Peptides against a protein of PDB entry 1IK9. Designs and how they scored, part 10

Target 1, 211 residues: chain A of PDB entry 1IK9
Amino acid sequence: MERKISRIHLVSEPSITHFLQVSWEKTLESGFVITLTDGHSAWTGTVSESEISQEADDMAMEKGKYVGELRKALLSGAGPADVYTFNFSKESCYFFFEKNLKDVSFRLGSFNLEKVENPAEVIRELICYCLDTIAENQAKNEHLQKENERLLRDWNDVQGRFEKCVSAKEALETDLYKRFILVLNEKKTKIRSLHNKLLNAAQEREKDIKQ
Target 2, 207 residues: chain A of PDB entry 1IK9 as posed
Amino acid sequence: MERKISRIHLVSEPSITHFLQVSWEKTLESGFVITLTDGHSAWTGTVSESEISQEADDMAMEKGKYVGELRKALLSADVYTFNFSKESAYFFFEKNLKDVSFRLGSFNLEKVENPAEVIRELIAYALDTIAENQAKNEHLQKENERLLRDWNDVQGRFEKAVSAKEALETDLYKRFILVLNEKKTKIRSLHNKLLNAAQEREKDIKQ
Target 3, 195 residues: chain B of PDB entry 1IK9 as posed
Amino acid sequence: MERKISRIHLVSEPSITHFLQVSWEKTLESGFVITLTDGHSAWTGTVSESEISQEADDMAMEKGKYVGELRKALLSVYTFNFSKESAYFFFEKNLKDVSFRLGSFNLEKVENPAEVIRELIAYALDTIAENQAKNEHLQKENERLLRDWNDVQGRFEKAVSAKEALETDLYKRFILVLNEKKTKIRSLHNKLLNA

## One batch from the design tools (peptide; made by RFdiffusion4, then SolubleMPNN)

Design b1_p8_6_s4 (from b1_p8_6 with V2L L8E)
Fold by OpenDDE base, seed 2:
Structure b1_p8_6_s4 (fold): chain B 211 residues (1-211), chain C 211 residues (1-211), chain A 8 residues (1-8)
Amino acid sequence: as target 1 above (211 residues)
Amino acid sequence: as target 1 above (211 residues)
Amino acid sequence: SLLDSFRE
C-alpha cells in the first residue's frame, strides 16, 4: 500500500490547516482511500476504480490524464500557485476540489466522506506513518551520505593513481631518452673513431705508394 | 529551535500510542518544552535549566550525564528494549519516566504538564512539522542521490583515463624500445662495416709489405 | 625528432 499525506487549505476554513491522506494499491487508478483531518475530527471515503473511470468519462478526459490531475491535486498538496482549491462541507461530508486556471475553474472531482467515530486513532496512525517515514528517510540519508563519502574516497584514490601514472609516463619517457642518448653517443664515438682510423690508413697507404 | 517527536507507550494506557514532542534551544540542558498527545488531547510543560540541574543534583548525577539520559529517554522514544518506562496521570497531569535496568528501576525525571485547551492546533502543528521534515529529508535524499550518481560518473571517467594512461605508458615503452633497437642496429651495422674495412686495409698493407 | 638527430 502506498500513502501520501499533504496539507491543504479548505475554502470554508482557510485559517485551519487540514491534512489529506491518500492511500492506494500500486496505482491511484485502481482506487484509493481518502482521509481528511483537522487534527481533531477525521473523515474517510473510498474511491473505486469505477468511480474514477466515471469521473473521467463525465469530464470527457482520458483516464490516465484524469488520474494524472488527481495525483497533482491530491498528492502534491496545495501547489505553490493555489492551482487546486479544496472544498469540504462538514455537514454533508462532501469533499470536492477544483482546478483553477487563468480563465477557467473546473471541478476536478468530488467524494462523499464519512465522519470517523474515533478520529484519535486515525490521527495517531497518521503521525506514526509520518514518524516511520522520517526514520526511513533518515536511514536512507545516512546510507547515501556514507556512500557519497566512499565514492569521494574512491575517486581521490583513482585520481592519485592517475596523476602518478602520468608522472611515471613522463619520467619513463625522459629516462628512456636519456639512456638511449648515452648509448647512441657511444656508438657515434665508435663510428667516428673507426672512420678516422680508415682515413689514417688510407693516407699512410698513399704515402707508401708515393717512394 | 530543535525538535524531536517520538512515539511512547504509557504504563497506564499501553494499547494507545502516545507522542512525545520535545523542543529546545541549542541544547537540552538549557531547558525544553515537552508536549504529550494521544491524537485527541495534548499536554504541555516547560522544563527550565534550573529544574534539570536540580533533578541531576537530587539524583547525585553529573548534569551532562543526566542530560544524556534525558536525551535517550525523551528523544529516542521507547528504546527497543523498553529500558525507559513512561507514566502519565491525566488527572494530576503528572508525567514521570523510569529507567529500567536488570536489577534496578529508578525514576529518571518528572514533569508537571498542563492540558492544552486547543489540542487540535498542537496536533496540526506537529503533523505540519512531520510533513516539513519529510519534505526536507526527501530533498536531501534526492540531492545525495544525484551527487552519488555524479561521483560515480566522475569515478568512471577518471578510471577510464587511468586505464588509458597505463596502456599509453606500456605502448610508449614498447614503441621507444622498438625505435631505439632499429637505430642501434643501424649503428652496429655501420660499426661492423667500418671494422671490416679496417681489417681489409690492414691485410692489403701486409700483402704490400710482403711484396 | 631526437631520433632524426641519431640518423645523422
Scores: peptide ipSAE 0.030, ipTM 0.860, DockQ to the pose 0.726
Fold by OpenDDE base, seed 4:
Structure b1_p8_6_s4 (fold): chain B 211 residues (1-211), chain C 211 residues (1-211), chain A 8 residues (1-8)
Amino acid sequence: as target 1 above (211 residues)
Amino acid sequence: as target 1 above (211 residues)
Amino acid sequence: SLLDSFRE
């Protein structure tokens, strides 16, 4: 089961933060349990897939779009102020919410809730879930932080090896050029020496022919 | 103000999860506010720095060690089962907790609490804090995850550049050697040709002298 | 070494 707890403000009690818990198995489309609490009382209702389908039909909205709006309304909290308005009558236990657009407000959904006999149990469970979620998220944060630190070390190590490789490549090129210049210069000197010896020998032969 | 909410089990109500909120400004040593709730009722007490000092003195414990034990007891939750035992009398509003060691149990601390008139407000605030902490931790997790993905990309990029640098170094060495071999072989061939010309010229001169 | 073969 998945769940989301959101803070909402009821139009009837704008000074009292309420908490809306929505619980579902796989998809919100398959139905969900809604729980409303003010920290003293709690109200719960089960919304079936058929009710969701009926509300989508009543609105002439495609079911997937409707469920998408339900997800925004019920799971995201109010979002930016006034996009979703929540209403609840403690007398009738009728919960409904509206989407407020620039030129049009419309009822998005409505549910009959039931007052929970033992609200303290629901509230305790809700707090337990919050504390468990905090602990899980903290453990995940610590893991991700350690992994970030590892990845940063690994990056620095490879970066340093890369820089050493670049420098070693340049040094190798320079060293090879220096060594080859020396050897080539020796060969050039030997060629020049042999050419001069040949020129001298030719000049001596030309002198010997001229007696 | 810092705060920590922990689940505790009271010896008197072992079947009911209680929540212990501890709030402090900078250090637990400077005093703290303790709030206990069962999800229906709430009790609050303020513990001053002087009370903490007095309890440390009464225990003949060094204050820093005592505060360290308070931190473990009150902020870490129960920890492993039975290390810290929590007691609360709803009648006397007396809260105390014990540290259970293998051979010795001792009272670690005791506080007078007061019943909160509007427990729903305290419970709502506590839930709000939990939800805010969840949201903050989720945002941090998303940030750390994105940073991990970035660092991994950056590592892969540098690793790929490093491998290319290694290969380019080997290729450069091989190419330079090939080019220099060609040039050196040309020079060697020219030297051999010049030497042969010198030998022939010397042999011709020796024939001309014998003639 | 390849370098020694160049000295020869």
Scores: peptide ipSAE 0.029, ipTM 0.860, DockQ to the pose 0.647
Fold by OpenDDE base, seed 1:
Structure b1_p8_6_s4 (fold): chain B 211 residues (1-211), chain C 211 residues (1-211), chain A 8 residues (1-8)
Amino acid sequence: as target 1 above (211 residues)
Amino acid sequence: as target 1 above (211 residues)
Amino acid sequence: SLLDSFRE
């Protein structure tokens, strides 16, 4: 089961932050449990997949698009642009929400809720879920931080080895060239010496033929 | 201001999760605000630095050690070993907690709380803080995840460059040796040819003298 | 190249 809690403001009570909890199995499309609380009272309703399908049909909206709008409204709250408006009657326990576009506002969904007899239990469970989520996210943050520190060390180690390899390649090339220049110069000197000896021997023979 | 919310169980109501909020400025030693709630009622008290000092003195405990025990009790709850026991009287609004050691249990602290007139506001603010903390931790997790992915790519890139540098160093050494062997063999062949020409010229001159 | 100076 997945759960999302969002803060919302009701049109009837704009000064009182309400909390909207939605719980679902795998996909919001499969239906969900909705819980509303003001920190004193709580109201819960179950919305079936058939009700979601019926609301999409009643709106003449494609089901996937409708579920996409439900997800934005119910799992994210109004958002920063007040795109979604929430209404609740404590008398009728009727909850409905609207999408506000520039030129058109339309009802996106409406649910009958039931007042919870023990709202304190719902509120305690909601706070427990928040605390558990904080603890899980903190543990994940600590893990990711340690992994970042490890990866940064490993990166620095390989970078340092790479720089040493580049320098060692340049040093190897320079050293090999220096050694080969020495050996080649010795061979060139020996060739020049042998050529001079051949020229001298030829000049002596030409003098011996000319007595 | 820093804040920590923990779940606790009261000895008088072990089946009902209570929430203990502690709020402080920089250090718990400077004093704190304590709030207890059961999800319906709330109780708040302020503990001054002087009261913390007095409680440490009354316990004959060094202040830093006492604050260290307060931090474990009040900011972490009972812990997994039920080392801390929490008590609260709704009648007297007296909150106290004990540290349970193997051979000794002792009162660690005791505070007079006041019943909050509007507990729903305290509960809403507490839930808002939890939701804000979840959002902050999620944003931090997303940032750390993106940074981990970046660092892993950067590590793979440098590792691949390092492996190429190692291979290029070995290839350079092999290529240089092959090229130099060719040039040296040419020079050795030329030296041998020149030596043979010198030997032949010397043999011809020795024949001409005997002749 | 340094190698060309060796052929000479």
Scores: peptide ipSAE 0.029, ipTM 0.860, DockQ to the pose 0.661
Fold by OpenDDE base, seed 5:
Structure b1_p8_6_s4 (fold): chain B 211 residues (1-211), chain C 211 residues (1-211), chain A 8 residues (1-8)
Amino acid sequence: as target 1 above (211 residues)
Amino acid sequence: as target 1 above (211 residues)
Amino acid sequence: SLLDSFRE
């Protein structure tokens, strides 16, 4: 079961924050339970898949699009742009909400709610769910933080190995060149010495012929 | 201002989850506001720094140790081991809690609470705080997740560069040795050729002298 | 190349 709690403002009681809970199994399309509370009273209603389908048909809206609008309205609350307006009559137990576009407002949905006999139990369970969600999110945060710290250490270790590899490559190249220059210079000197010996031998032979 | 909400069970009402809120500015030692609710009624009391000091003295406990016990009791609730027992009389508005050790139970603290005139407002504010905390923790989780993904990419990038550096070092060494062997072999061949020319010149001179 | 300086 999935659950979302949102704060909403009712048009009839704009100074009193209300809480809208929606509970569903897999998809909001399959139906949901809606609970409204003001922190003293609570009201609950069940909305079936058939009611959702009928409401979509009555609106001449594709079901998936309608469910998408329901999700935005009921799971996000009014939203940051006050796109949704919520209405509830405590007398009639009739809940309805509207989508407010720039030039058009239209009723998106309506539900009959029943007054809960023991609202304190519903409120307590709602608070428990909030506290459990906080604890779960805190545990996740602690896990992610520890993982970040691990990843940062691992990154620094590889970075340090990489820098050492670069330096070792440069040092290797420099050392190899120096050693090879020495050996090559020795061979060059030996070649020069042998050439000089050949020149001297040729000069001596030319002297021996001139007698 | 800091706040912590915990679920507790009262000895008098063990089937009804109560919620204990503690609010403080910097340290619990500086005093705190305690709020108790059952989701229908609420009770609030203010505990001063002087009361905390007096209670520590009455217990013959060092203040820092006493505040440490208060923190465990009031901010963690009963805890996973039921170390703390909470009592509240709705008639007297007297709240007290005990620490239960294996062989000893002792009263850790007691507070007179006042019944809140509008409990719904306190309950709504408490739910709002829970929802705000959930939203903050969710935003933090999303941030940490994105950071983890970034760190993992950065690690993979450096790892790939490191592996390329290792391979490039090995390739460089191999290539340098091959090239230097070629040049050295050319110089060795030239030295051998010059030595053969010197030997031939010496043999010719020995023939000319015998001639 | 560094190698060319060795041919000279």
Scores: peptide ipSAE 0.028, ipTM 0.859, DockQ to the pose 0.617

Design b1_p8_7_s1 (from b1_p8_7, 4 letters changed)
Fold by OpenDDE base, seed 4:
Structure b1_p8_7_s1 (fold): chain B 211 residues (1-211), chain C 211 residues (1-211), chain A 8 residues (1-8)
Amino acid sequence: as target 1 above (211 residues)
Amino acid sequence: as target 1 above (211 residues)
Amino acid sequence: SHMIPVPK
């Protein structure tokens, strides 16, 4: 079961932070449980897939698009720009929320809730879920941090090997050229020496023919 | 202000999860606020640095060691082995906790709390803190994940450059040797040719002298 | 001195 808790403000009680919990099995589209609390009382309702479909039809909205809006409203709260407003009657237990656009506000959804008999249990479970989520996220953070430190070490090691390889390539090229120049110069000197000997021998033969 | 919330079980109510909030400015040693809640009622007390010092002295424990135990008890809850047990009287508002060792249990600390008049506000604030902590940890997780993905890319890039550098070094060495052998063999052939010309010239001169 | 063996 997936769960999300968000902070909301009710239009009727804008100074009191409320908490909206939504829980679902696989997809929000397949239905969900909604729980509202003010930290003292709690109200819960189950929303079926058929109700979600009916609300989409009543709005003349494609179901996938409606569920997309539902997800934004119920899982994120108002958002940064008060795009969603929440209303709840504690008397009728009627919960509804509106999407506020520039030129029009419209009811996005409405649900009948029921007052929870033991709100303390619901609140405790909600806090437990928050603490579990904190612990899981902390463990994930520590894991990612250790992995990040590992990858940084591995990067530094490869970088250092790469730099050594570059330097070794340049040193090798330089050494090979130096050695080759030495050997080549030796052969060039030997060629010059042999050529001079050949010239001298030709000059001596020309002298011997001229007696 | 730093804060930690933990789950605890009271010896008197082992089936009811309680939440222990501790908040402090800089160090736990300088004093803290303790808040206990069952999701319906809340109790709060302020513990001064002098009370912490007095409790350490009464226990004949070095203050730093005592604060170390206090931190384990109050910030981590019972721990995995029920090392700490928590007791609270709702009537007297007396909170105390014990450290359970193998052979001895002892009272680690005790505080007078006061019943909060508006527990819903304390509970809402506690839930808000949990949700803020979740959001902060999620943002940190996303950051670390993106950094991890970056470091992995950077590692792969350097690794690929390193492998190319190794291959290029070997190819360079091979190419330089091939080129050097070609030039060297050309010079060796020229040396042999000049040497043969010199031998022939000497043989012709020896024939001219014998004639 | 790595004498490259020249084939005889």
Scores: peptide ipSAE 0.000, ipTM 0.854, DockQ to the pose 0.003
Fold by OpenDDE base, seed 5:
Structure b1_p8_7_s1 (fold): chain B 211 residues (1-211), chain C 211 residues (1-211), chain A 8 residues (1-8)
Amino acid sequence: as target 1 above (211 residues)
Amino acid sequence: as target 1 above (211 residues)
Amino acid sequence: SHMIPVPK
């Protein structure tokens, strides 16, 4: 079961933060339970897949698009842009919400809720869910933090090995060239010496023939 | 202001989850506000630094050690080990908690609370704090996740550069040695050829003298 | 390919 709790403001009670919980299985399209509370009273309603389909049809909207709008309205709460307006009558238990576009507002959905007899139990369960979510998120944060610290160490280790490899490659090339030049110069010197000996031998032979 | 909300079970109402909020500035030692709720009623009390000092003295405990025990009791809730027992009288508004050791239980602290006139406001504020904490922790999780993904990419990039550097170093060494051997062999061949020419010239000169 | 300039 997935659950989302959001803060909403009702048009009828704009100074009182209300909490909207939506609970669903797998997909919001398969239906959901809606719970509303003001911290004293609670109201709940179940919305079936058939009701979601009917609401989409009544709006002449494709079901997947309609569910996408429901998700934005009900799971985001009133985002900072007042795109969604929430209305609830405590007398009729009728809940409805509107999407406000610049020049047009339209009802996006409506639900009949029922007043919960034991609102304290619903409120306690809601607080429990919040505390569990906090604990899970904290554990995830600690895990991710430790993983970041590990990855940073591993990166520094490989970076240091890479820099050493670069320096060692340059040093190796330089050393090999130096050694090679020394050996080449030795062989060149020996070649020059042998050429000079051949020249001298030829000059001596030319002297011996001239007698 | 720091705040911690925990679940507790009262000895008088073990089937009803209560929520204990502790709010403090900088350090718990400087005093705190305690709030208790059952999701319908709320009670609050302020504990001063002087009261904390007096409770430590009454217990014949060093203040820092006492505050350390208060922190464990009040901020952890009843951990799974039932180390702390919470008691509250709704009639007297007297809250006290005990530390349970294997063979000894002792009162760790006690506070007079006051019943809140508007418990719904306290409950709404508590839920708001939970939702804000969830949002902050989610944002931190998303940040840490993106950082992990970045660090993993950066690690893979450096690792790939390092492996290329290792392979390039080995290939460079092998290529340089091959080239050096070729040039050395050429020079050795030239030296051998020049020595043979010197030997032949010496043999010819010896023939010319015998002639 | 840094050919070592063989020095003339």
Scores: peptide ipSAE 0.000, ipTM 0.854, DockQ to the pose 0.004; fails the geometry check
Fold by OpenDDE base, seed 3:
Structure b1_p8_7_s1 (fold): chain B 211 residues (1-211), chain C 211 residues (1-211), chain A 8 residues (1-8)
Amino acid sequence: as target 1 above (211 residues)
Amino acid sequence: as target 1 above (211 residues)
Amino acid sequence: SHMIPVPK
């Protein structure tokens, strides 16, 4: 089961933060349980897939688009201030919410809730879920931080090996050229020496012919 | 102000999760506010630096060590099961906790609490703090995840450049050797040609003398 | 000192 808790303000009680819990299996479209609390009382209602489909049809909205709007209203917390307005009557246990656009407000959904007999248990479970979520997120943060530190070390190690490879390539090129020049100069010296010997031999032969 | 919320179980009510909030300025040693709730009622007490010092002295414990034990008991949540036992009398509003070692249990601290008149407000504030902490931790997780993905890309890019540098170094060495062999072979051929010309010139001169 | 033996 997936769960999301958000803070909301009711039009009837704008000074009192309320908490809206939504819980669902697999997808919000398959239905959900909605729980409202003020920290003293709690109210719960089940919304079926058929009710979600009916509300989408009543709105003349495609079901996937309607569920997308439900997700924004009920799960995203307080979106930008005043985009969603929440209403609840404690007398009728009727919950409804409106989407406020610049020039138009419309009811996005409505649900009948029931007053919970033991609100303290619901509140404790809600706090427990928050604490579990904090612990899980902290553990994930610590893991990601350690992984970041590892990746940074691994990057620095590869970067240092790369720089050494570049320097070693330049040094290799320089050394190979130096060695090649040495050997070439030896061969050039030998060629010059052999040419001089040929010239001397030719000059000696020309002297022997001129007696 | 720093704050930590933990779940605890009272010896008197082991089936009911209670929540212990501790809030402090700068350091726990400077004093703290303790709040206990069962999701219906709440109790609060202030613990001063002088009371912490007195409790450390009464325990014959160095203050820093005592504060270290307070931090484990009051902030770490349920440590390993049964290491800390929490007791609260709703009648006397007396809260105390014990450290359980293998063969010894001892009272680590005790505080007088006062019943909160508006527990719903304290509970709402506690839930708000949990939701804020969840949001902050989620934002940090998303940041760290994006940074991990960046560092991984940067590592792959440097690794790819390093591998290209290694291959380019090997290719350079091979190419330089091939070019050097070509030029060396040309010089060797020229040396051999000049030697043969010298031998022929010597043989011709020896024929001219025998003639 | 890998003098590649240049063929004699």
Scores: peptide ipSAE 0.000, ipTM 0.854, DockQ to the pose 0.004
Fold by OpenDDE base, seed 1:
Structure b1_p8_7_s1 (fold): chain B 211 residues (1-211), chain C 211 residues (1-211), chain A 8 residues (1-8)
Amino acid sequence: as target 1 above (211 residues)
Amino acid sequence: as target 1 above (211 residues)
Amino acid sequence: SHMIPVPK
C-alpha cells in the first residue's frame, strides 16, 4: 500500500495545520483511504473506484485527468499557490476540496468521513509512518552518498589512467622518432661514404685512361 | 536547533508507542528540551547543562561518556536490543530511563516533565517537523541521484577516452614501425646498389691493369 | 600525423 501525508489548512480553521493522509493500492484511481487529523481528533473515509469514476462523470472530466487533479490536491496538499482549498465540517463529517483557477473555482471532490473513536492510535500510526519514512530516506541518502564517493574515486582513477596513457603515447612517439632518426642517420652516413668511394674510383680510372 | 524524534515503549504502557522528541542547541551536553507524547497527551521538560553535569556526577560517570549514553538512549530510542528502558508516571510527571547491561541495570537519567495544556499543538508541530524532514531528505535523495547519474556519465566518458587512448597508442606504435621499416628498406636497397656499383668498378679496373 | 621531416 502506498501512503502520502500532507499538511493542509481548512477554510474553517486557517490557523490550525491539519494532516491529510491518503493511502491507496497500486493507483489512486483504484480507490483510496483518506484520514484527516488536527493532532487531537481524526476522521477517516474510504473512497472507491466507483466513487472516483462517478465524481469524474459528475464533473464532466476525463477520469485520468480527474485522478491527476486528485493526486495534486490530496497528495501534494495546497501547492505553494493555494491552488487547492480544503473544507471540512466536524458536525457533518463532510470533507470537500476545490481547485482555484484564475477566473473560476470548482469543487474537485467531496467525501463523507467518519470520526475515529481512538484518534490517538491513528495519530501514533501516522507519526510511526513518518519516522519509518525518515529512516528509509536516511538509509537511501547514506547509500547514495557512499555510491557517489565510490563513483568519484572510480572517476579519478580512470582520469589518472587516461592522463598516464596520454603521456605514455607522447613519450612513445618521441622515443620512436629519436631511435628512427639515429638509425636513419647511420644509413645516410653509409650511403654518403659509398658515394664518395664511387666518385674516387671513377676519378682514378679517368686518370689511368689519360698516358 | 537540532531535533530528534524517536519511538519508545514505556514499561507502564508496553503496547502503546510513545514518541520522544529531544531538541538541543549545538550539543546535547549544553542542555535539551524533552517532549513525550502518546498521540493524545504531551509532556515537556527542559534539562539544563547543570542538570546533565549533576546527573553525570551522581552516577560517578565522566560527563562526555554520560552524554554519549544520553545520546544513545534519547536520540536512538530503545535500540534493537532493548538496551534502554523508559519509564513515565502520568500522575507524578516523572520520566526516567535505564540502561540494561548483561548483568546490571542502572538508571541513566530522570526528568520532571510538565503536562502540556494544548497537546494537539505539540503533536501538530511534531508531525510538521517529520514532514519537513521527509521533504528535505527527499530533495537530498533527488540531488544525490542526479549527481550519481552525472558521475556515472562522466566516468563512462573518461573510460571511453581512456580506451581510445590505449588503442591509439597501439595503432601509433604499429604505424611508426611500419613506416620505419619502409624507409629502412629503401636505405638498405640504396646501400646494396652502391656496393654493387663499387664492385663492378673495381672489376673493370682490374681488367684494364691485366691488359 | 606530423612526420617530423627527417633532414635529408
Scores: peptide ipSAE 0.000, ipTM 0.853, DockQ to the pose 0.004

